# Designs tried in a protein design run: peptides against a protein of PDB entry 4U39. Part 72

Target 1, 302 residues: chain A of PDB entry 4U39
Amino acid sequence: SIKVIGVGGGGNNAVNRMIENEVQGVEYIAVNTDAQALNLSKAEVKMQIGAKLTRGLGAGANPEVGKKAAEESKEQIEEALKGADMVFVTAGMGGGTGTGAAPVIAQIAKDLGALTVGVVTRPFTFEGRKRQLQAAGGISAMKEAVDTLIVIPNDRILEIVDKNTPMLEAFREADNVLRQGVQGISDLIATPGLINLDFADVKTIMSNKGSALMGIGIATGENRAAEAAKKAISSPLLEAAIDGAQGVLMNITGGTNLSLYEVQEAADIVASASDQDVNMIFGSVINENLKDEIVVTVIATG

## One batch from the design tools (peptide; made by RFdiffusion4, then SolubleMPNN)

Design b2_p15_3_s2 (from b2_p15_3, 5 letters changed)
Fold by OpenDDE base, seed 2:
Structure b2_p15_3_s2 (fold): chain B 302 residues (1-302), chain A 15 residues (1-15)
Amino acid sequence: as target 1 above (302 residues)
Amino acid sequence: SFVAVYRNGKLVALY
């Protein structure tokens, strides 16, 4: 089974976005120290952590409170994650709950023997230096606790959205990028009609790989597959080129008119931009809501 | 929909 656990406000917003976009084949768990915020989750499983410590009032933007809250609730987290083959831990780093609790939850998942993938955001620079410093500490702790950590630099989202994009829409786009990171992987495993990707192949690419890079490309028109692939490998979300990547997960999503040729063309572009000895898994997904658009998601590891 | 697996730059599985 695949479980997605949203941790704190940002993680739970991302989980809500995943549910709203009908990401299939995953179980959703919402975790928060704030009981009121947790009640707004669309997840089937809702877990308040640190009830004794916080009394449901949240972590007060203190990562140490978030950490202690997860430690207090360890047994509940273990029970919720039990039997998962894969666990996605999603959070907005820089806050109290997400920053402190996500590494603890990730470690619990890993100790249970699940393939543990972190998908987290760095705060925008405008959120202030304190959040950036807290996020750096949380990301460091996540690296030790996960098999693969995808870090989305929120400032790079500002390069892919209109300059006039309202701040609230920039946060929604961050939630959407978190969604794309989780869905890009989960669709390869869980989408009905994808012949069972041997979960062993995903483990080979993602187990003990540390930091991963994520790129997204979207295009339309006759060369849409090639254009989307080129945009993905040159995505502003990539903090480095993927040329040294020894592992790649690629998702190609298109409408009902997505051709095998387009899928192959996009895959060849991504493979050619990766290490010559790359271990790559790519999948094609049909989304009827995509008319003429192709979306390429690339996750590079190693 | 399908999944392809490349190892060491070579296609090893198609699902």
Scores: peptide ipSAE 0.103, ipTM 0.754, DockQ to the pose 0.881; fails the geometry check
Fold by OpenDDE base, seed 4:
Structure b2_p15_3_s2 (fold): chain B 302 residues (1-302), chain A 15 residues (1-15)
Amino acid sequence: as target 1 above (302 residues)
Amino acid sequence: SFVAVYRNGKLVALY
């Protein structure tokens, strides 16, 4: 089974976005120290952590409170994650709960023997230096606790949105990028396509790989596959070129009109941009909601 | 019949 655990405000917003976009084949768990915020989660499983420590009033933007809250609730987290083959831990880094609790939860998942993937954001620069410093500490702790850590640099989202985009919409886009990171991997296992991967294939690419980068490309029209692939490998979300990666996981998602030719064309572009010795796997997914769009997601590891 | 796609001697797709 695949479980997605959203940790704190940002992680729970991402989980809500996943549910709203009908991401299939996963179980959703919402974790928070704030009981009022947790009540707004759409997840079937809702877990308040650190009830004694915080009294449901949240972590006060303190990562040490988030950490201690997860430690207090360790047994409940273990029970919620039990039997998962794969666990996605999603959080916005820089806050209290997400930054402190996500590494603890990830370690619990890993200790249970699940393939543990972190999908987290760095805060926007406008959130201030304190959040950036807290996020750096949380990301460091996540790297030790996961098999693969995908880090989304929120400032790079500002390169793909209009300059007049309201701050709230920039946060919604960050939630959507977190959704795309989880869905881009989970769909390869859970959703039938033109080319299917199994869990063992994904595990080979993602097990004990440390940091990963994600690129996303979306296109329409006659050359949509090639354009989407080119956008993915040149994505602003990639903090480094894909040609240094030891492993590449590629998802090619389209509507019911997605062809094997388009899948091959996209795969060839990504392969040509990668090292010759790269371990690349790719899958295709059919999503009826995309209609004429192709979405290429690239996860670069190593 | 399974179609296996190999690149650089590695399995990259199975369908």
Scores: peptide ipSAE 0.029, ipTM 0.552, DockQ to the pose 0.241; fails the geometry check
Fold by OpenDDE base, seed 5:
Structure b2_p15_3_s2 (fold): chain B 302 residues (1-302), chain A 15 residues (1-15)
Amino acid sequence: as target 1 above (302 residues)
Amino acid sequence: SFVAVYRNGKLVALY
């Protein structure tokens, strides 16, 4: 089974966005120290952590409180994650609960033998230096606790949105990019008939790989597949080029008119931009809501 | 939907 665990406010917002977009084949778990915020989660499983420590009042933007809250609730987290083959840990870094609890939860998942993938955001520069420093510590702890860590630099989202985009919409776009990171991988595994053989291949690409880069490209028109692939490998979300990447996961999502030729064209572009000896898994997904649009998601490891 | 696996730049599986 695949489990997605949202940790703290940002992680729970991302999980809500995944549920709203009907990401299939995954179980959703919402974790928070704030009981009121947790009640707003759409997840089937809701877990309050650190009930004795915080009394449901949250972590007060302190990562040490978030860490201790997860440690207090270790047995409950273990039971909720039990039997998972793969665990996604999603959080907004820089807060109290997400920053402190996400690494503890990730380590619990890894110790249970699950393939553990972190999908987290860096705070925007405008959220201030304190959040940035807390995020750096949380990301460092996540890197040690996961098999693969995808870090989304929120400041790069400002390069792909309109300059007049309200701050609240920039946070919603960060939640959407978190969704795309989880869905881009989960769709490759959750495809009927592929679970056993493909999960071993996914493990080969993602196990103990450390930091991964994520790129997204969207296009329409006659050359939409090639254009979307080119946009994905040159995405502002990529902190570096993928030319040295030893492992690549690619998801190509399109409407009912997505052709095999378009999928192959996009795959060839991404493979050509990667290492010559790249281990690449690519999948195609049909989304009827994507009329003439193609979305290419690239996750590069190694 | 299908999944293709490349190893060492070669297609090794198609599902």
Scores: peptide ipSAE 0.041, ipTM 0.753, DockQ to the pose 0.853
Fold by OpenDDE base, seed 3:
Structure b2_p15_3_s2 (fold): chain B 302 residues (1-302), chain A 15 residues (1-15)
Amino acid sequence: as target 1 above (302 residues)
Amino acid sequence: SFVAVYRNGKLVALY
């Protein structure tokens, strides 16, 4: 089974966005130290951590409280993650619960033998230096606890949105990018009839790879597949080029009019931008809501 | 929908 665990406020918002977008073939778990915030989760499984430590009042933006809360609730986390083949740990880094608890939860998943993938955000620079420093510590701890860590730099989201975008919408876009990272991988595995073989290949690409880069491209019109692929490999979300990547996961999502030719064209562009000896998995997904849009998600590992 | 697997630049599986 595939489990997505949202940790703290940002992680729970991302999980809510995944549920709202009908991401299939995954089980959702919401984890928080704040009982009131946890009640607003759409996840089937809701877990309050550190109930004795925090009394359900949250971590007070302190990562050490988030860490201790996860440690207090270790047995409950183990039981919730038991039997998962793959675990996505999603969080907004820089807060108390997400920053402190996500590495502990990731380590628990890894110790259970699950393929453990972190999908986390760096805070925006405007959230202040304290959050950036806390996020850096949490990301360092996540790197040690996961098989693959995707880090989304929220400041790069500001390069792809309108300059007049309200702060609240910038956070919603960060939740959407977290959704795209999880869905881009889960859709490759959740394809009916192919789950076991696709999962083994994904495991080969993602096991013990450390940091991964994610690029997203969206296009419409003539040559939309090629344009979306070119945008994905040059995405502002990429901190480096993918030319040295040992592994690539590519998802091509389109409407009912997505052609095999368009999928091949996009795959050829991404392959040509990658290492000659790259291990690449690509999948195509039909989403009727996209109509004329194509979305290409590229995850580069190694 | 389908998934294709490439290893060392060669198609090894198509689903």
Scores: peptide ipSAE 0.045, ipTM 0.636, DockQ to the pose 0.863

Design b2_p15_3_s3 (from b2_p15_3, 5 letters changed)
Fold by OpenDDE base, seed 4:
Structure b2_p15_3_s3 (fold): chain B 302 residues (1-302), chain A 15 residues (1-15)
Amino acid sequence: as target 1 above (302 residues)
Amino acid sequence: SFVVVYRNGKVVKVY
C-alpha cells in the first residue's frame, strides 16, 4: 500500500489538494499538533500528535515542539504507517509541526521498511529569515530520515505564476506542486497507463538516493508531448540541470488520447537531456481529467 | 467514508 502523510499546516493543505484532485491508489493521513486545523482535513485518517505537550494548540512555530510531539505519538504513528510499502511524507518546512515532526515521521516509516519519500517545500523568502533557517534544519533532518527527498523551493513557484499573484494563491500553488510531486510518483505504481512500472523498479531508483530534483512541464496542442518534456527538463523548480543525475524517474500523464508515440517522444527528450549512463525509468498514466493536456514530471536523483 | 482520529493514544473511528 501507498500512504501519503501530510504533516502540519502545509502538509495538510497539500493532502487536501491531493484529495480534491482525486489522486487514486493512496491512503491519506493528516498529522497536526493543532486540533482545530486537523479537523479541517479531508483525510480519512487524522492524527493529533503531541496532545500532552501542546494540548492541541499547535507547536507555536517551534520545530522542537513539533519534534517532541511526534516523539510523544511514536506508537500511534507506527500503527498508522504499518503495512505501507511506500510512504510519502509531505510538509511545508519552516513552521513548527511540519519542520519538527516530518523527519521523525519519515524515520518511523523508514524503520518500518517502507520506501520513504519526502516531498517538502522551502518557505518563500517573504516568510522571513527565521523560517528559512528553521526550514534548513528540517530539510537536513529529512535528508537523513528518507530514501529520497524532493525539496520544492517556493521562490521558484513565483517564476511560474504571475507577479501579481496574491500570497494566498502562491501558497495554493505550492500545495499544487506538492500534489504533483506525490502524484507524479504514486500514479506510476497505482494508476494503469500505457507503460506501467512495478514497485520494485521505483524502489531501485528511489532507495537511499538522498536529495532529488523535480521538474514539471505541461503543454497542449500538436507538439504537446515534446513541449511538456522540454518544459519539464528546463523547469524553474529544478535547482540544477538533470544532465548530472544518476537516476531519472519520468511520468508522462495525458488524457485518453495519449498515444504511445507521444510517450516515446517525451521519453527520448528526457533521455537526451540526461547522462548517457543514467538509470532512467518512465511510466505513462491516463488521467481522464486531462483533456488535451500532457503533464511530464521528471524526478532526478543522485 | 470513515474518519479515524488518533488522540491521546486512543483511536476513534467514525463511520
Scores: peptide ipSAE 0.039, ipTM 0.556, DockQ to the pose 0.016
Fold by OpenDDE base, seed 1:
Structure b2_p15_3_s3 (fold): chain B 302 residues (1-302), chain A 15 residues (1-15)
Amino acid sequence: as target 1 above (302 residues)
Amino acid sequence: SFVVVYRNGKVVKVY
């Protein structure tokens, strides 16, 4: 089974976005120290952590409170994660709960033997230096606690949105990018009607790989597959080129008109941009809602 | 829908 855990406000917003976009084949768990915020979650499983410590009032933007809250609730987290083959831990780093609790939750998942993938954001620069420093500490702790950590630099989202985009829309786009990171992987494993990937092949690419980069490309038209692939490998979300990546996971999602040729063309572009000895998994997913669009998601590890 | 495992420049598995 695949479990997605949203931790704190940003993580829970991402989980809500995943549910709204009908990401299939995963179980959703919302974790928060703030009981009121937790009530707004669409997740089936809602877990308040650190109830004794925080009294449901949240972590006060203190990562140490978030950490202690997860430690207090360790047994409940273990029970919620038990039997998962894969666990996604999603959070907005820089806050109290997400920054402090996400590494603890990730470690619990890893200790249970799940393939543990972090999908987290760095705060926008406008959120202030304190959040950036807290996020850096949380990301460091996440790297130790996960098999693979996808870090999304929120400032790079500003390069892909309109300059007049309201601040609230920038956060919504961050939630969407977190969704795309989780869905890009989960669809390859858990989409009904796909021949399930051997989980061993996924583990080969993602187990103990440390930091990962994510690129996204979207295109339409005659060369849409090639264009989407080129956009993905040159995505502003990539902090570096994928040429040194030891592992690549690629999702090619299109409408019902997605051809084998288009999938091969996209895969060849990504493979050619990667290391010669790259371990790559690529899969095609059909989403009827995309019509003429192709979405390529690339996750580069190692 | 299909999944391909590619390793060392070669297709290893097609799902």
Scores: peptide ipSAE 0.310, ipTM 0.904, DockQ to the pose 0.846
Fold by OpenDDE base, seed 3:
Structure b2_p15_3_s3 (fold): chain B 302 residues (1-302), chain A 15 residues (1-15)
Amino acid sequence: as target 1 above (302 residues)
Amino acid sequence: SFVVVYRNGKVVKVY
């Protein structure tokens, strides 16, 4: 089974976005120290952590409180994660609960023998230096606790949105990018009606790989597959080129008119941009909501 | 829909 655990406000917003987009084949868990915020989660499983420590009032933007809250609730977290083959831990780094609790939760998942993937955001620069410093510490702790850590630099989202985009919409886009990171992988494994990957092949690419980068490309028109692939490998979300990556996961999602030729064309572009010895998995997914759009998600590991 | 596993410059599995 695949479990997605959203940790703190940003993680829970991402989980809500996944549920709203009908991401299939995964179980959702919402974790928070704030009981009121947790009640707004759409997840089937809602877990308040650190109830004694925080009294449900949240972590006060203190990562040490988030950490201690997860430690207090260790047994509950273990029970919720038990039997998962794969665990996605999603959080917005820089806050209290997400920054402090996500590494603890990730370590619990890994200790249970699950393939543990972190999908986290760095805060926007405008959120201030304190959040950036807290995020750096949390990301470092996540890197030690996971098999693969996808880090989304929120400032790079500002390069792909309109300059007049309201702050609230920039956060919503960050939640959407978190969704795309999880869905880009989970759809290859667990989408009903698709030929799913052997979990062993996923483990080969994602186990003990450390940091990973994600690129996204969207295009329409006659050359949409090639354009989407080119946009994905040159995405502002990629902090480096994928040519040095030891592993690549590629998801090519289109409407019902997605052709085999388009899938092959996109795959060839990404393969040509990668190392010759790369372990690559690419899959096609049909989403009827995309109509004429193709979405290419590339995750580069190692 | 299909999945392809590519390794060492070769397709090793097609789903």
Scores: peptide ipSAE 0.287, ipTM 0.894, DockQ to the pose 0.824
Fold by OpenDDE base, seed 2:
Structure b2_p15_3_s3 (fold): chain B 302 residues (1-302), chain A 15 residues (1-15)
Amino acid sequence: as target 1 above (302 residues)
Amino acid sequence: SFVVVYRNGKVVKVY
């Protein structure tokens, strides 16, 4: 089974976005120290952590409180994660609960033998230096606790959205990018009606790989597959080029008119931009809501 | 829909 755990406010917003977008084949768990915020989760499983420590009032933007809250609730987290083959831990780094609890939850998942993937955001620069510093500490702790860590630099989202995009929409886009990171992988494994990957092949690419980069490309028209692939490998979300990546996961999502030729063309572009000895998995996904659009998601590991 | 595993410049598995 695949479990997605949203940790803290940002992680739970991302989980809500995943549920709203009908991401299939995964179980959702919402984790928070704030009981009121947790009640707003759409996840089937809702877990309040650190009930004794915080009394449901949240972590006060303190990562140490988030950490201790997860430690207090370790047994409950273990029970909720038991039997998972794969665990996605999603959080917005820089806050209290997400920054502190996500590494603890990830370590619990890893210790249970699940393939543990972190999908987290760095805060926007405008959220202030304190959040950036807290996020750096949380990301460092996540690296040690996960098999693969996808870090989304929120400032790079500002390069892919309109300059007039309101701040609230920039946060919604961050939630959407977190969704795309989880869904890009989960669709290859668990989407009903797809030929699912052997979990062993996923483990080969994602197990003990450390930091990963994510690129997204979207295009329409006659050359849409090639354009989407080129946009993905040059995505502003990539903190570096993928040319040194030892592993690549690629999801090519299109409408019912997605052709085999388009899938192959996109895959060839991404493979050519990667290391010669790259271990690559690529899959095609049909989304009936996509008309003439192709979405390419690239996750580069190693 | 299909999934392809590519390693060392070669297709190793097609689903």
Scores: peptide ipSAE 0.292, ipTM 0.891, DockQ to the pose 0.826

Design b2_p15_3_s4 (from b2_p15_3, 5 letters changed)
Fold by OpenDDE base, seed 1:
Structure b2_p15_3_s4 (fold): chain B 302 residues (1-302), chain A 15 residues (1-15)
Amino acid sequence: as target 1 above (302 residues)
Amino acid sequence: SFVLVYRNGKLVAKY
């Protein structure tokens, strides 16, 4: 089974976005120290952590409180994650609960033997230096606790949105990018396509790989596969080129009109941009909601 | 700490 655990405010917003976009084949768990915020979650499983420590009032933007809250609730987290083959831990780094609790939860998942993937954001620069420093500490702790950590630099989201985009919409886009990172991987396992991957294929690419980068490309029209692939490998979300990656996981998602030729064309473009010795695995997914769009997601590891 | 389980938008269990 695949579980997605949203940790703190940002993680729970991402989980809500995943549920709203009908990401299939996963179980959703919302975790928070703030009981009022947790009530707004759409997840089937809601867990308040650190009830004794915080009294449900949140972590006060302190990562140490978030950490201790997860430690207090370790047994309940273990029970909620038990039997998962794969666990996604999603959080907005820089806050109290997400930054402190996400590494603890990830370690619990890993200790249970699940393939543990972190999908986290760095805060926007406008959120201030304190959040950036807290996020750096949380990301470091996540790297030790996961098999693969996808880090999304929120400042790069500003390059793909309109300059007049309200701050609230920039956060919504961050939630959407977190959704795309989880869905881009989970769909390869859970959703049939033209080329199916199994869990063992994904595990080979993602097990004990440390940091990862994600690129996304979306296109329509006659050359949509090639355009989507080119956009993915040149995505602003990629802090580095994929040519240095030891592993590449690629998802080619299209509507019912997705052809095998388009899948191969997209795969060839990504392969040509990768190192010759790269372990590249690609799958295709059919999503009837995409109509004429192709979405290419690239996860570069190592 | 508590766990709330929802089914079809209704609370079905609390631990």
Scores: peptide ipSAE 0.199, ipTM 0.827, DockQ to the pose 0.016
Fold by OpenDDE base, seed 5:
Structure b2_p15_3_s4 (fold): chain B 302 residues (1-302), chain A 15 residues (1-15)
Amino acid sequence: as target 1 above (302 residues)
Amino acid sequence: SFVLVYRNGKLVAKY
């Protein structure tokens, strides 16, 4: 089974976005130290952590409180994650609960033998230096606790949205990028396409790889496959080119009109931009909601 | 700490 665990406010917002977008084949768990915020989660499983420590009042933007809250609730986290083959840990780094608890939860998942993937955001620069410093510590701790860590640089989201985008919409887009990162992987396992991957294939690319980068490309029209692939490999979300990656996981998602030719064309473009010795795997997914759109997601590891 | 399980927006388990 695949479990997605949202940790703290940002992680729970991302999980809500995944549920709203009907991401299939995954079980959702919401974790928070704030009981009132947790009640607003759409997840089927809601877990309050650190009830003795916080009394359900949250972590006060302190990562050490988030960490201790997860440690207090270790047995409950273990029970909630038990039997998962894969665990996505999603959080907004820089806060109290997400930053502190996500690494602890990730380690618990890994110790249970699950393929553990972190999908986290760095805060926007406008959220201030304190959040950036807390995020850096949380990301470092996540890297040690996961098999693969996808880090979304929120400032790069500002390059793909309109300059007049309200702050609240920028946060919603961050939640959407977290959704795309989880869905781009989970769909390869859980959702049939023209080219299917199994869990073992994904595990070969993602096990013990450390940091990963994600690129996304969306296009329509006659050359949509090529355009989406080119956009994915040149995505502002990529902090570096993919040519140095040891592994590449690619998802080509389209509507019911997605052709094998389009899948091959997209794969060839990503392969041509990658190192000759790269271990590249790709799958295709059919999503009826995309109609004429193609979405290419590239995850570069190593 | 507690776990709440919801189905169709209704609480079905607590432990």
Scores: peptide ipSAE 0.249, ipTM 0.866, DockQ to the pose 0.016
Fold by OpenDDE base, seed 4:
Structure b2_p15_3_s4 (fold): chain B 302 residues (1-302), chain A 15 residues (1-15)
Amino acid sequence: as target 1 above (302 residues)
Amino acid sequence: SFVLVYRNGKLVAKY
């Protein structure tokens, strides 16, 4: 089974976005120290952590409180994650709960033998230096606790949205990018397509790889496959080129009109931009919610 | 769908 655990406010918002977009084949778990915020989760499983420590009043933007809250609730986290083959840990780094609890939860998942993937955001620069410093500590702890860590730099989202985008919409886009990172991987296993991958294929690319980069491309029209692939490999979310990556996981998602030719065209573009010795695995997914769009997601490891 | 709510390590609600 695949479990997605959203940790703290940002992680819970991302999980809500996943549920709203009907991401299939995954179990959703919402974790928070704030009981009121947790009640707003759409997740089937809701877990209040650190109830003794916080009394459900949240972590006060303190990562040490988030960490201790997860430690207090270790046995319950273990029970909620038990039997998962794969665990996605999603959080917004820089806060109290997400930053402190996500590494603890990730380590619990890994210790249970699940393929553990972190999908986290760095805070926007406008959230201030304190959040950036807290996020750096949380990201470092996540890197040790996961098999693969995808870090989304929120400032790069500002390169793909209008400069006049309200702060609330910038956070919604961050939630959407977190969704795309989880869905881009989970769909390869859980959702049938023209080219299916198994869990063993994904495990080979993602096990003990440390930090990963994610690129996303979306396009429509006659050259949509090629355009989406080119956008993915040149995505602002990629802090570095995919050239030099040791492993590449590629998802080509389209509607019911996705052709095998389009899948091959997209794969060839990504392969041509990658190292010749790269271990590239690609899958295709049919998403009926995509009418004329193709979405290419690239995860570069190593 | 059912909702499981855990607080302080205990299942507190199932609906």
Scores: peptide ipSAE 0.052, ipTM 0.562, DockQ to the pose 0.016
Fold by OpenDDE base, seed 2:
Structure b2_p15_3_s4 (fold): chain B 302 residues (1-302), chain A 15 residues (1-15)
Amino acid sequence: as target 1 above (302 residues)
Amino acid sequence: SFVLVYRNGKLVAKY
């Protein structure tokens, strides 16, 4: 089974976005120290952590409170994660609960033997230096606790959205990018396509790989596959080129009109941009909600 | 700490 755990406000917003976009084949768990925020989750499973420590009032933007809250609730987290083959831990880094609790939850998942993937954001620069510093500490702790850590640099989202995009919409786009990171992997396992991957394939690419980068490309029209692939490998979300990656996981998602030729064309472009010795796997997904659009997601590991 | 389980928007378990 695949479980997605949203940790704290940002993680729970991302989980809500996943549920709203009907991401299939995963079980959703919302985790928070704030009981009121947790009540707004759409997840089937909602877990309040650190009830004794915080009394449901949240972590006060303190990562140490978030950490201790997860430690207090370790047994409940273990029970909720039991039997998962794969666990996604999603959070917005820089806050209290997400930054502190996500590494603890990830470690619990890993200790249970699940393939543990972190999908987290760095805060926007405008959120201030304190959040950036807290996020750096949380990301460092996540690296030790996961098999693969996908880090989304929120400032790079500003390069893919209109300059006039309101701050609230920039946060919604961050939630959407977190969704795309989880869905780009989970769909390869859970959603049939033209080319299916199994869990073992994904595990080979993602097990004990440390930091990963994600690129996304979207295109329409006659050359949509090639354009989407080119956009993915040149995505502003990539803090570095994919040519140094030891592993590449590629998802090619299209509508019912997605062809094997388009899948191959996109895969060839990503392979050509990768190291010759890279272990690349790719799958295709059919999403009936996509009309003429192709979405290429590239995850570079190692 | 507590866990709430919902089905179709309704609480079905608490532990």
Scores: peptide ipSAE 0.251, ipTM 0.860, DockQ to the pose 0.016

